# Ledger of designs, part 18: peptides against a protein of PDB entry 4N78

Target 1, 186 residues: chain A of PDB entry 4N78
Amino acid sequence: HFQVICRLLGYQGIAVVMEELLKVVKSLLQGTILQYVKTLMEVMPKICRLPRHEYGSPGILEFFHHQLKDIVEYAELKTVCFQNLREVGNAILFCLLIEQSLSLEEVCDLLHAAPFQNILPRVHVKEGERLDAKMKRLESKYAPLHLVPLIERLGTPQQIAIAREGDLLTKERLCCGLSMFEVILT
Target 2, 155 residues: chain B of PDB entry 4N78
Amino acid sequence: MAELQMLLEEEIPGGRRALFDSYTNLERVADYCENNYIQSADKQRALEETKAYTTQSLASVAYLINTLANNVLQMLDIQASQLRRMESSINHISQTVDIHKEKVARREIGILTTNKNTSRTHKIIAPANLERPVRYIRKPIDYTILDDIGHGVKW

## One batch from the design tools (peptide; aimed at target 1 L169 R173)

Design b1_p12_8_s3 (made by RFdiffusion4, then SolubleMPNN; from b1_p12_8, 4 letters changed)
Fold by OpenDDE base, seed 4:
Structure b1_p12_8_s3 (fold): chain B 186 residues (1-186), chain C 155 residues (1-155), chain A 12 residues (1-12)
Amino acid sequence: as target 1 above (186 residues)
Amino acid sequence: as target 2 above (155 residues)
Amino acid sequence: NKFIQKMLEMLK
């Protein structure tokens, strides 16, 4: 689904969706969640010391349950605050999955374009083969497919310009060094 | 453009008219030959004359057809060339627009990106033992796993 | 003229 979404929306559509999601997340965080957090901070026990380990896990749990009883019984926390947190979480996950899907698509595009852009795969040299010989063979094999040099030789100035721009756009992808998800987390 | 116009407006219609006129003329020639053969005391001479007219008529028609056909072919070639040029122009414009749109889109999404902190991923020291490339078994992403996590944004 | 000549030759 996310791959299809990425293909359908493209960079522009993804950007729009991400911007809107960020707005929603911001609204949730600065609005409802912040208010609940403030309220929770007010009702939080001022002194909550770690109970002695001698009480064991059940005793410790009971201690904290008692200390946080008012918070746990706060119905709106479960219904509203946690829901909003889920929405934020969903938004974050959505962004992550979109980025991952986009990265996959970009990698595929790069791989498909590679033969046309003189980008040769790292050749695994089998035992006994010279790396240089294999590389030369690959270069010779794909040399006729180099798009930009081909168009530079045969094309009009306008075609050459388009080819160069297209080549650049094909090479420069987000997956090469950019992250959207990191921005979302900031 | 002038050549195409001449072909469309003058040469081809003219050729068609000439061919049509030839039909009427041929009918007259046929009538003449028939009557001449019937009326002539020398049937052999009349027959030879008819043969001559027939040969001439066939040659004339063949010429007219050939000329018309060549003009039509020329017209089609010119039109095909024009269409190819138009197609090329349209494609060029389309590509230019697409590139521009892509650049805009990339700028927009770029605003939402930051440089990946290449955390110094510790040089994955290739283990000395080339473990057999674990066949990346594409585990189908079971999206059902997410069914329990993501409660859709209730609008 | 060449075409006509060829046609005439074919009719002989």
Scores: peptide ipSAE 0.018, ipTM 0.736, DockQ to the pose 0.012
OpenDDE base, seeds 1, 2, 3, 5: peptide ipSAE 0.014, 0.016, 0.016, 0.015; ipTM 0.734, 0.735, 0.732, 0.731; seed 1 fails the geometry check

Design b1_p12_8_s4 (made by RFdiffusion4, then SolubleMPNN; from b1_p12_8, 5 letters changed)
Fold by OpenDDE base, seed 4:
Structure b1_p12_8_s4 (fold): chain B 186 residues (1-186), chain C 155 residues (1-155), chain A 12 residues (1-12)
Amino acid sequence: as target 1 above (186 residues)
Amino acid sequence: as target 2 above (155 residues)
Amino acid sequence: DKFIQKMLEYLE
């Protein structure tokens, strides 16, 4: 599903969706969640010492339950705050999955474009074969497919310009060094 | 453009008219030849004259058809060339627009990106000893392992 | 051109 979404939206559509999601997340964080966190901080016990281990796990649990009773019983925390946190979490996950899907699509595009851009894959050399010979053979095989040199030779100046720009755009992908998810986490 | 216009407006219509006129003239010649043959005391001479007229008429028609055909072909070639130029222009514009749109889209999404912290993952120094590629024995993926993770509908 | 010339010869 995310792959299809990435294909349908493209860079522009993804950008718009991500921006809107960031706005939603920001509004949730700075609005309702912040308010609840502030309230929780106010009702949080100022001094919560670790009970002695002698009370055992049940006693320790009861101690914390008692100390946090007001927080646990805060109905709006479960219904509103946790829901908002879920929404934020879902938004983050959505962004992550979109980025991953986009990266996969970009990698596929790069791989498909590679023969046309003189980008050769790493050749596995079997024992006894010379790497250089295989690479040379591969280069010779794909040399006629080099788009920019081909158009530079046969095309009009306008076509050459377009081909160069297209080549650059094809080579420069987000997956090569950019992350959207890191921005979302900031 | 002037040549195409001349072909469309003058040469081809003119050629068609000439063929039509030729048809009318051929009918007259045929009538003449028939009457001449019937009225002539020397039928052999009349026949030879008819043959001459027939040959001339055929040659004339062939010439007219050839001229018209060549003009039509020339017209089509010019039109084809114009279409190719137009196609090239449209393609150029389309590609320019697409590149522009892509650049805009990339700028927009670029605002939402930061450089990947390449954690210097230690260059996995390929161990000098190429561990023999463990033959990937396709163990059938036991999908049952995933049965416990998702709310799979147990049928 | 040869065809035209031939046809013109017939018209002469």
Scores: peptide ipSAE 0.023, ipTM 0.729, DockQ to the pose 0.012
OpenDDE base, seeds 1, 2, 3, 5: peptide ipSAE 0.022, 0.017, 0.020, 0.021; ipTM 0.726, 0.727, 0.718, 0.718

## One batch from the design tools (peptide; aimed at target 1 Y11 L169, target 2 R107 G110)

Design b2_p13_1 (made by RFdiffusion4)
Pose (drawn by RFdiffusion4):
Structure b2_p13_1 (pose): chain A 186 residues (1-186), chain B 155 residues (1-155), chain P 13 residues (1-13)
Amino acid sequence: as target 1 above (186 residues)
Amino acid sequence: as target 2 above (155 residues)
Amino acid sequence: VHLSTFQEGQEER
């Protein structure tokens, strides 16, 4: 699903959705969640020590039950507090997962562009062979496929300018050195 | 464009009227051969001149049509090439707009991004100078090696 | 790695 969502939205669609999800998270954190956090903070026990080991685990469980009784009995703890937090969590997961799908989408695009952009994989080296001397030979084999230099040789100035722009857009993808989840959290 | 204007404004309309002139002039020439036969004292001679005019009329109508047909074809060939050049220009404009819309989209998502500081190195990196193997040499105990450290006491 | 198509968006941020 995320794979399809990435393809249909593109960069502009994904960007707007992320910007809108930030507004939703902001609305919830500074809104209903903040109201309930301030309310439950008062219902909270002002102080709560951690009992020594001596008191045993069953007596510690009893102690936490009494100290946190008002939290355990709070009627809207699930239907509101947990619900709102789940929505914020899902919004964060969407941003993370959608970026991962985009990274997979960009890398595949780049793999198909590599033949037309003079990008060769490492070649096997036998005895008496140097990659330096061989990679250059392989580059000659795929020389007719190098798009930009061919158009600069036979193309019109208009075709050349358009080729340079398109070649730039093809080789520059987010997965080459950019990320978003960090900015989302910040 | 100059050849097209010449075809559209003069040579086609002109060659066309020259055809209409043939329409009117041939009906005169048909009457003249009938009159020249009637006035003719020599019926055989007048028939041979009618034949001459018939053959000349045929050669003329075929020439006028051929000339006009070549002009119409040249006009269509030129117009076909115009559409060919125009499509090429429209395609470039389209590619240019596509490049622009993409730049706008990438600018929009670029706000939500930062550098991912990732690098690549080796599993093991040996030091520039490996540790020299130091030979063992016996030396006596020396109770004076600390005399210069702090407030020593020499003996 | 510098990416020019995304640079304007980073500067705006």

Design b2_p13_1_s1 (made by RFdiffusion4, then SolubleMPNN; from b2_p13_1, 6 letters changed)
Fold by OpenDDE base, seed 1:
Formats: C-alpha cells, structure tokens, sequence
Structure b2_p13_1_s1 (fold): chain B 186 residues (1-186), chain C 155 residues (1-155), chain A 13 residues (1-13)
C-alpha cells in the first residue's frame, strides 16, 4: 500500500502529505495533549512514596491505585487523550513507512538505471580471475547502453540537455543520504 | 512552408484542373477520330491517325496523373515531417516542464529532509589477539535438566 | 553524496 502511495504521490505529493501530517501532529501536541498533560500534572500526587515492600504486590498495587485514583477515573483520558496519542503515533508511523517505501522505490530506480548510467556492480571474482579484466568486459558489454553518451552522439542539443538533466534526476535520490524521518522526530 | 503552400494552393489544384481539362479534350479527340474515320476515304490512314491520337492522349493523361500523384505524395511527406517536428517540439516542452516540476518537488521535499547521520561505526578494532576460534564443541543439550522444572505431567 | 536539488530545500528551512 505504501509503495503504491509513494508512486502515486511522488515527491510533491509526499511533501504535501508530510507537511500536513506535521501540522496535525503539532496541533495535537500543542493543543489537546498539552491540556490533558497539564491537567494530569495537577492531579498527580505531589508526594508519592514507595510503599513498604511488606505490603506485598497486591498491597502495593492498591496503594498506587489509590494514589492515582483521580487519574484512573478521568474518563476523558481514555477516550480523548489516548486517541490523540494514537493519532500522533499513527502519523509518525505513517511517515516512517512512507520514507521506507520511498527509499525502496528509489533504490529500485537506481538499480534499474545503473546499466544505462555506467554504474556497474562490483563483480564477484572467483579465485584465479582478475577483477580488472572482468570489470573491463562488463564495461564493454554495457557500453552500448550508456544513454547520455549515446544521445550526445546522435541527439539534438535539446535532447542532449534533457538527457543530462534526466540523468542527474535519476542519480540524485533521497535514499543516497537524506532522511525525512529524522526531521519528523526532531 | 512555401513549398507546401504551393502544392496545396497551386500545384495540386492545377493538376486536378489539368486532368479535368484533359478529360474534356479526350472526348473531343474521340469525337474527332470517330468523325474522321467515318468521313475519310482512306480508312486505314484514319485508323492509324486515331491510334496515334489515342496513344498521345493516354500518354498525356498518364503524365498528368503521375505528376499529380507525385505532388500529393510530396505534400503528404511534408505534412508528415511537419507533424513529426511538432510532436518532437511538444515532447520537448513536456519533458522540460516535467523536469522543472520534478525539481520543484525535490526542493519542496528537501525542506523535510536532513542529512543522515552516518554514525561512524567505530571501527571495531579487532583485538590484536585473534582468540583462536574455540572449536564450538556441540555439547548435546541435555534437556533432562529441565524435567524437574515446571508443572510437567508426571508420567 | 551531495544532493544539490534537495539541499536547496534544506537550506531554505
């Protein structure tokens, strides 16, 4: 699903969605959640001492239940505050999954474009084979697929310009060194 | 452009008119030949003359048709070439716009990005003393040690 | 890897 979303939205759509999600998260955090947190802080016992271990687990639990009774009985905490927290969590998760899906798509694009851009994988050399010779053979094999040089030889100046720009756009991907999720976490 | 216009406005219409005129002339020639044959005392000569006129007329018509056909073909070739050029231009513009949109999009999403902190994986300095690979002696796990642990069904 | 197309956006932030 996220892969399809990434393909459908592209960079522009993803940017818009992410910005809107950030606004929503900010609104939730600074609005409802903040108010509930403030209220909870007011209701929190100022002094909560650890009960004596002699009361056992049930007694300790009852103690904390009594101390936190006002918080536990706050019905709006369960219905509204937790829902808002869930929404924030979902938004964060959504951003993460979008970035992951986008990264996968970009990697796939890079891999598919690689033969056309003179980007050759490091070939596994069996024992006794010269890496250089194998790489040279591979380069020679894929040389006819190099799109930009081909267009530079056969194309119009306009086509050459477009090809170069397209090549650059293909090579430059977010997955190469950028993270959106890190920005969201800050 | 001038050549196409000339073909469309002058050469092809002119060729069509010429062909039509030729048709009219053929009718006149036919009438002439018929009358000439009927009136001529030398039927053989009249026939030969008719053959000559027929051959000439057919050759003329064939020439006119060929000329017209070539002009039409030339017109179509020019139009096809123009369409291809237009298509190429449109494609170029479209691609340019798409590239521009993509660049804009990348700038926009870039606002939401930061450099990945490449945590310099501390080169785990392999301790100089490569501990000899302790031969993993697969000691059979004696599961009987667990027999006394838990509410297992006392067989 | 330097990604100039995205970096311009980062700098605007």
Amino acid sequence: as target 1 above (186 residues)
Amino acid sequence: as target 2 above (155 residues)
Amino acid sequence: MFLPMFQEGMERR
Scores: peptide ipSAE 0.308, ipTM 0.810, DockQ to the pose 0.703
OpenDDE base, seeds 2, 3, 4, 5: peptide ipSAE 0.300, 0.301, 0.289, 0.306; ipTM 0.810, 0.808, 0.805, 0.814; seed 4 fails the geometry check

Design b2_p13_1_s2 (made by RFdiffusion4, then SolubleMPNN; from b2_p13_1, 7 letters changed)
Fold by OpenDDE base, seed 1:
Structure b2_p13_1_s2 (fold): chain B 186 residues (1-186), chain C 155 residues (1-155), chain A 13 residues (1-13)
Amino acid sequence: as target 1 above (186 residues)
Amino acid sequence: as target 2 above (155 residues)
Amino acid sequence: MHLPVFEEGIKKR
């Protein structure tokens, strides 16, 4: 699903969605969640001493239940605050999954473009074979597929310019060095 | 452009008119030949003259048709070339726009990105001495060592 | 890897 979303939205659509999600998250955090947190802080016992171990596990639990009774009985906490926290969590997860999916798509694009861009994979050298010889063979094999040089040789100046720009855009991907999720976490 | 215009406005219409005129002339020639044959005392000569006129007329018509056909073909070729050029131009514009849109989109999403902290994965310098995996020789737990400690009721 | 197109966006922050 996320892969399809990434394909449909593209960079622009993803950017818009991410920006809106960030706004929503910010609104939730600074609004409702903050208010509930403040309220919870007010009702939280100022002094919570550890009960004596002599009360046993049930007694200790009862003690904490009693101390936190006002918090536990705060019905709006369960219904509204937790729901908002879920929404924030879902938004974060959504962003993460979108970025991951986008990265996968970008990697696929890079891999597909590689033969046309003179990007050769590192060849696994079997024992006894010279890496250099294999690489040369590979280079020779894919040389006719190099799009930009081909267009530079055969194309019009306009085509050459477009090809170069296209090549640049093809090579540049977020996955190569940028992260959206890190921004979301900050 | 001038050549196409000449073909469309002058050469092809002119050729069509010429062909039409030639048709009219052929009819006149036919009438002439028929009458000449009927009136001539030397039928053989009249026939030869008719053959000559017929051949000449057919050659003329053939020439006109060929010229017209060539002009039409040339016109079509020029038009095809123009269409190809237009298509190329449209494609170029489209690609330029797409590239621009893509750049804009990338800038927009770029605002939401930061450089990946390549945590210098500390090269776990594999200690050069790969400690040979000490073959965990499962020394059989000699449980007999425990025989002396347990109140085993010797039944 | 230098990503100039994306980096232009980062600079606008």
Scores: peptide ipSAE 0.354, ipTM 0.811, DockQ to the pose 0.668
OpenDDE base, seeds 2, 3, 4, 5: peptide ipSAE 0.350, 0.340, 0.341, 0.352; ipTM 0.815, 0.811, 0.809, 0.816

Design b2_p13_1_s3 (made by RFdiffusion4, then SolubleMPNN; from b2_p13_1, 6 letters changed)
Fold by OpenDDE base, seed 5:
Structure b2_p13_1_s3 (fold): chain B 186 residues (1-186), chain C 155 residues (1-155), chain A 13 residues (1-13)
Amino acid sequence: as target 1 above (186 residues)
Amino acid sequence: as target 2 above (155 residues)
Amino acid sequence: MHLPVFEEGMKER
C-alpha cells in the first residue's frame, strides 16, 4: 500500500502530506500533549526517593503506585491524551514507512536506469577470470545503451539539454544521501 | 506552406477537373471513331486510326491520373511532415514542463530532508587476539535425536 | 553524493 501511495503521490504529493503531518504533530505536541505534560509535572512528587530494598519488589511497587497515584488517576481520566499520542505515533510511523517505500522505489528506478547511465553492476568474478576483462566486456556490451552520449551524438541541442536534465534527475535520488525521517525526529 | 496551398487549392482540383473533361473528350473520340468506322470504305484504315486515337486517349488519361496521384501523394507527405514537426515540438515542450515540475517537486520535498548522518565507521579495531577461527566442523545433524520426540507413525 | 536539486530546497529552510 505504501508503495502505491508513493507512486501515486510522487515527490510533490509526499512533500505535501509530510508537511501537513508535521503541522498536525506540532499542533498535538504544543497543544494537548504539552498541557498534559505540564499537568503531570504539577502532580509529580517533588521528592521521590528510592525506597529501601528491604521492602522487597511488592513493597517497592506499592510505594511507586502510591507516589504516582495522582498521575495514574489523571491518566485514566484523560483518555484524549492517549489518543493524541497514538495519533503522533501513527504519524511518525507513516512518515517512516513512506520514506522506506520511497527509498525502495528510488532504488528500483536507479537499478533500471543503470545500464543506460554507464553504471555497471559489480560482476562476480569466477576463479581464474580477470575482473578487468569482464568489466571491459560489460562496458562494451552496454556502451550502445548509454543514452546521454548517444543523444549528444545524434540529437538536437534541445534533445541534448533534455537528456542531460533527465539523466541528472534520474541519478539524483533521496536515498542517495538525504533523509526525511531525521528531520521529523528533530 | 505555399506549396501545400497550391496543391490543395489549385493543382488537385485542377487535376480533378481535367480528368472529368478528359472523360467527356473520350466520349467524343469514341463517337468519332465509331462513325468513322461505319462510314469509311477502308475498314482497315479506320481501325488503325481508331487504335491510334485509343492509344493516345489512354495515354492522356494515364498521364492525368498519374499527375493527380503524385500531387495527392505530395500533399499527404507535406502534411505528414508538418504533423511530425508539430508533434516533435509539442513533445519537447511537454518534456521541458515535466522536467520543470519535477525540479519544483524535488525542491519542495528537499525542504523536508537533511543529510544522512554517515555513521562514522568506527574503525573496528580488530581485537589483537585473533581468536583462531574455530574450524566449524559441520557435525552432521544426527536426526536420530528427533526420533524419540516426534510421534511419527511408525509404519 | 551531491544532490543539488534537493539541496536547493534545504537551503530555503
Scores: peptide ipSAE 0.340, ipTM 0.809, DockQ to the pose 0.673
OpenDDE base, seeds 1, 2, 3, 4: peptide ipSAE 0.337, 0.335, 0.330, 0.333; ipTM 0.805, 0.807, 0.804, 0.803

Design b2_p13_1_s4 (made by RFdiffusion4, then SolubleMPNN; from b2_p13_1, 6 letters changed)
Fold by OpenDDE base, seed 5:
Structure b2_p13_1_s4 (fold): chain B 186 residues (1-186), chain C 155 residues (1-155), chain A 13 residues (1-13)
Amino acid sequence: as target 1 above (186 residues)
Amino acid sequence: as target 2 above (155 residues)
Amino acid sequence: MYLPVFAEGMEER
């Protein structure tokens, strides 16, 4: 599903969706969540010392349950605050999954374009074969597929310009060195 | 441009008219041959004359058809060439627009990106003084200490 | 790898 979304939206659509999600997240964080956090801070016990280990795990749990009773019983916390936190979480996850899906799509595009751009994969050398000889054979095999040099030789000036621009856009992908998710986390 | 115009306005219409006139002439020739055959005392000679006229007429019509056909083909070739040039121009414009749109889109999404932090795996320099692992003596947790705290139902 | 087309957007931020 995310792959299809990435294909349909493209870079432009993804950018718009991400910007809107960031706005929503910001609104939730600075609005309702912040208000609830402030309220919770006011109700939070000022002094909460760690119970003695002698009380054991059940006793410690009961202690904290008692200390946080007012917070746990706050009905609006469960219905409104937690829902908003879920929305924020879903937005973050959505962004992550979109970026991952986009990266996969980009890698696929790069791989498909590679033979036409003189990008040769590292060939596994079997024992006894010279790497250089194999690479030369591959270069010779794919040389006729090099699009930009071919168009530079046979094409019009306009076609050459378009081919160069297309080649650049084909080579440049976000997955090569950029991250959107890191920006979202900031 | 001038050649196409000449074909459309002069050569092809002219050829069509010539072919129509030829049809009328063929009817006259046919009538002549029929009458000549009926009136002639030498039927064999009349037949040979008819064959000659028929051959000549067919050759003439064939020539007219061939000329017209060639002109039509030439017209179509010129038009096809014009369409191809137009298509090429449109394609170039379309590609230019698409490239531009893509650049704009990439700039927009670029605003939302940062450089991937390649975590330089800092070689965790092992601290020189390996603090002797304090032998974790597992003291058995005596759970009997909890027996008195819980309101467990004393069976 | 320097990505100039995307970098223009990054500089605007």
Scores: peptide ipSAE 0.285, ipTM 0.812, DockQ to the pose 0.680
OpenDDE base, seeds 1, 2, 3, 4: peptide ipSAE 0.274, 0.274, 0.270, 0.273; ipTM 0.809, 0.809, 0.809, 0.807; seed 2 fails the geometry check

Design b2_p13_2 (made by RFdiffusion4)
Pose (drawn by RFdiffusion4):
Structure b2_p13_2 (pose): chain A 186 residues (1-186), chain B 155 residues (1-155), chain P 13 residues (1-13)
Amino acid sequence: as target 1 above (186 residues)
Amino acid sequence: as target 2 above (155 residues)
Amino acid sequence: SHLSTFEEGREER
């Protein structure tokens, strides 16, 4: 699903969705969640020590049950507090997962562009062979596929300018050195 | 474009009227051969001149049509090439707009991004100078090696 | 790596 969502939205669609999800998270954190956090903070026990081991686990469980009774009995703890937090969590997960799908989408695109952009994989080296001497030979084999230099050789100035721009857009992808989840959290 | 204007404004309309002139002039020439036969004292001579005019009328109508047909074809060939150049230009405009729309989309998502500081190195990196193997040499105990450290006491 | 198509968006931020 995320794979399809990435393809259909593109960069502009993903960007506006992320911007809108930030507005939703902001609305919830500064809104209903904040209201309930301030309310439950008062219902909270002003102080709560961690009992020594001596008291034993059963007595510690009893102690936490009494100290946190008002939290355990709070009627809207699940239907509101947990619900709102789940929505915020899902919004964060969407941003993370959608960026991962975009990265997979970008790397596949780059793999198909590599033959037309003079990008060769490492070649096997037998005895008496140097990669330096061989990679240059392989580059000659795929020389007719190098798009930009061919158009600069036979193309019109308009075709050349258009080729340079398209080539720039093809080789520059977010997965080459950029990320978003960090900015989302920040 | 100059050859097209010449075809559209003069040579086609002109060659076309020259065809209409043939329409009117041939009906005169048909009457003349009938009159020249009637006035003619020599019916055989007048027939041979009618034949001459018939053959000449045929050669003329075929020539006028051929000339006009070549002009119409040249016009269509030129117009076909115009569409060919225009499509090429429209395609470039389209590619340019697509590049622009993509730049706008990438600018929009670029706001939500930062550098991912990732690097690549080796599993093991040996030091530039490996530790020299130090030979063992016996030396006596010396109770004076600390005399210069702090407030020493020499003996 | 420098990516020019995303640079303007980063400067705006």

Design b2_p13_2_s1 (made by RFdiffusion4, then SolubleMPNN; from b2_p13_2, 5 letters changed)
Fold by OpenDDE base, seed 5:
Structure b2_p13_2_s1 (fold): chain B 186 residues (1-186), chain C 155 residues (1-155), chain A 13 residues (1-13)
Amino acid sequence: as target 1 above (186 residues)
Amino acid sequence: as target 2 above (155 residues)
Amino acid sequence: MHLPLFEEGMKER
């Protein structure tokens, strides 16, 4: 589904969706979640010392339950605050999955374009074969497919310009060195 | 443009009129030949004259049809060429617009991007103790282990 | 890899 979304939206649509999601996340974090955090801080025990280890795990758990009773009993925390946190989480996950899906699409595009852009695949050299000879054979095999040089030789000035721009757009992809998700996490 | 206009407005209509006039003339020639044959004492001569007029008339009509057909074909070729040029122009404009839109889109999404942190390749400090490379004995993958998992129809 | 088409947007941030 995310791959289909990426194909449908393109860079423009993804940008718009990501921007809106960031706004939503920001609004949730700076608004409702912040207010709940402030409220929780107010009801948080000012002094919470670690209980003695002699009470054992059950006793320690009971101690913390008692200290946090007001927080646990805060009904709005379970409903509104957790819902908002889920929304934030979903938004973050959505962004991650979109970026991953986009990267896959971009890699696929790059791989498909490679023979036309003089990008040769990594050649497996069998024992006894010269790497240089194989590379030369591959270069010779794919040389007629080099689109930009072909158009530069046979095309009109307008076609050449379009081909160069198209080549640039094909080569430059986010997956080559950029991350959206890192921005979202900041 | 001028050639196409001349074909559409002058040559093709003129050719059609010429064919129509030729039809009228053919009727006159036919009447003449019929009357000449009836009135002539030398029927062989009259027949030869009729053959000559018929051949001439047919040649004239054939010429008119051929000329008209060639003009129509020329007109269609010019129109087809114009359409191809127009299509090419539209395609170039469309591609230019698409490239521009894509550049704008990339700029917009770029606002939401940062450089990937190249994880500092921590120098894998080779542990000092070179554990002897355990000779990876490629155990043949026993695919029989998969025989029980696949609902393959045991024939 | 330098990605100028995207980096133009980064500069606007």
Scores: peptide ipSAE 0.390, ipTM 0.812, DockQ to the pose 0.718
OpenDDE base, seeds 1, 2, 3, 4: peptide ipSAE 0.388, 0.386, 0.380, 0.386; ipTM 0.808, 0.809, 0.807, 0.805

Design b2_p13_2_s2 (made by RFdiffusion4, then SolubleMPNN; from b2_p13_2, 6 letters changed)
Fold by OpenDDE base, seed 1:
Structure b2_p13_2_s2 (fold): chain B 186 residues (1-186), chain C 155 residues (1-155), chain A 13 residues (1-13)
Amino acid sequence: as target 1 above (186 residues)
Amino acid sequence: as target 2 above (155 residues)
Amino acid sequence: MYLPMFEEGMLER
């Protein structure tokens, strides 16, 4: 599903969605969650000492239940605060999954474009074969597929310009060195 | 453009009219040949004249058809070339717009990005104090302690 | 890898 979303939205659509999600998250954090946290801090016991082990597990549980009674009985914590936290969590996960899906798509695009852009994979050389000879063979094999040089030779000036721009757009991808998720975490 | 206009407005309509006129002329020639054959005392000569007129008429019509056909083909070729040029122009504009949109999109998403932090593998600094392996004395878990907890069959 | 098309956006932040 995330792959399809990435394909449908493209960079522009993803940017818009991410911006809106960030706004929502910010609103949740600075609004409702902050207010609930402040309220919880006010009702939280200032001093919560570990009871003596002599009270046993039931006694210890009862002690903590009594100390945290006001928090546990705060009905809005379960209904609103936890829901908002879930929404924030879901938004973060969504962003992560979108970035991962986008990265996969970009890598696939780069791999598919590589033969046309004079980007050759490093060939695993079996023991006894010369790497240089294999690379030269590969270069020779894919040389006719180099799109930009072909268009420069055969195309109109406009086609050449578009081909160069297209080549640049193909080569420059987010996965090459940028992260959106790191921005979301900050 | 001038050539296409001449073909559309003058040459092709003119050729069509000429072909139509040739039809009427052929009818007149046929009538003439028929009458000439009937009235002529020398039937052989009349027949030879008819053959000559027929051959000439067919050649004329063939020429008119060929000329018209060539003009139509030329017209179509010019139109096809114009369409190809227009298509190419539209494609170039479309591609230019797409490239521009992509650049804008990349700027927009770029606002939401940062450089990937190559997490230097924090050398797990082995804590200097090797906590002495607490000799895990495997005390046999006496499971009999749980025998009294639950609805199990007291053997 | 330098990605100028994206970095322009980063600088606007």
Scores: peptide ipSAE 0.269, ipTM 0.809, DockQ to the pose 0.684
OpenDDE base, seeds 2, 3, 4, 5: peptide ipSAE 0.252, 0.264, 0.243, 0.248; ipTM 0.813, 0.808, 0.806, 0.814

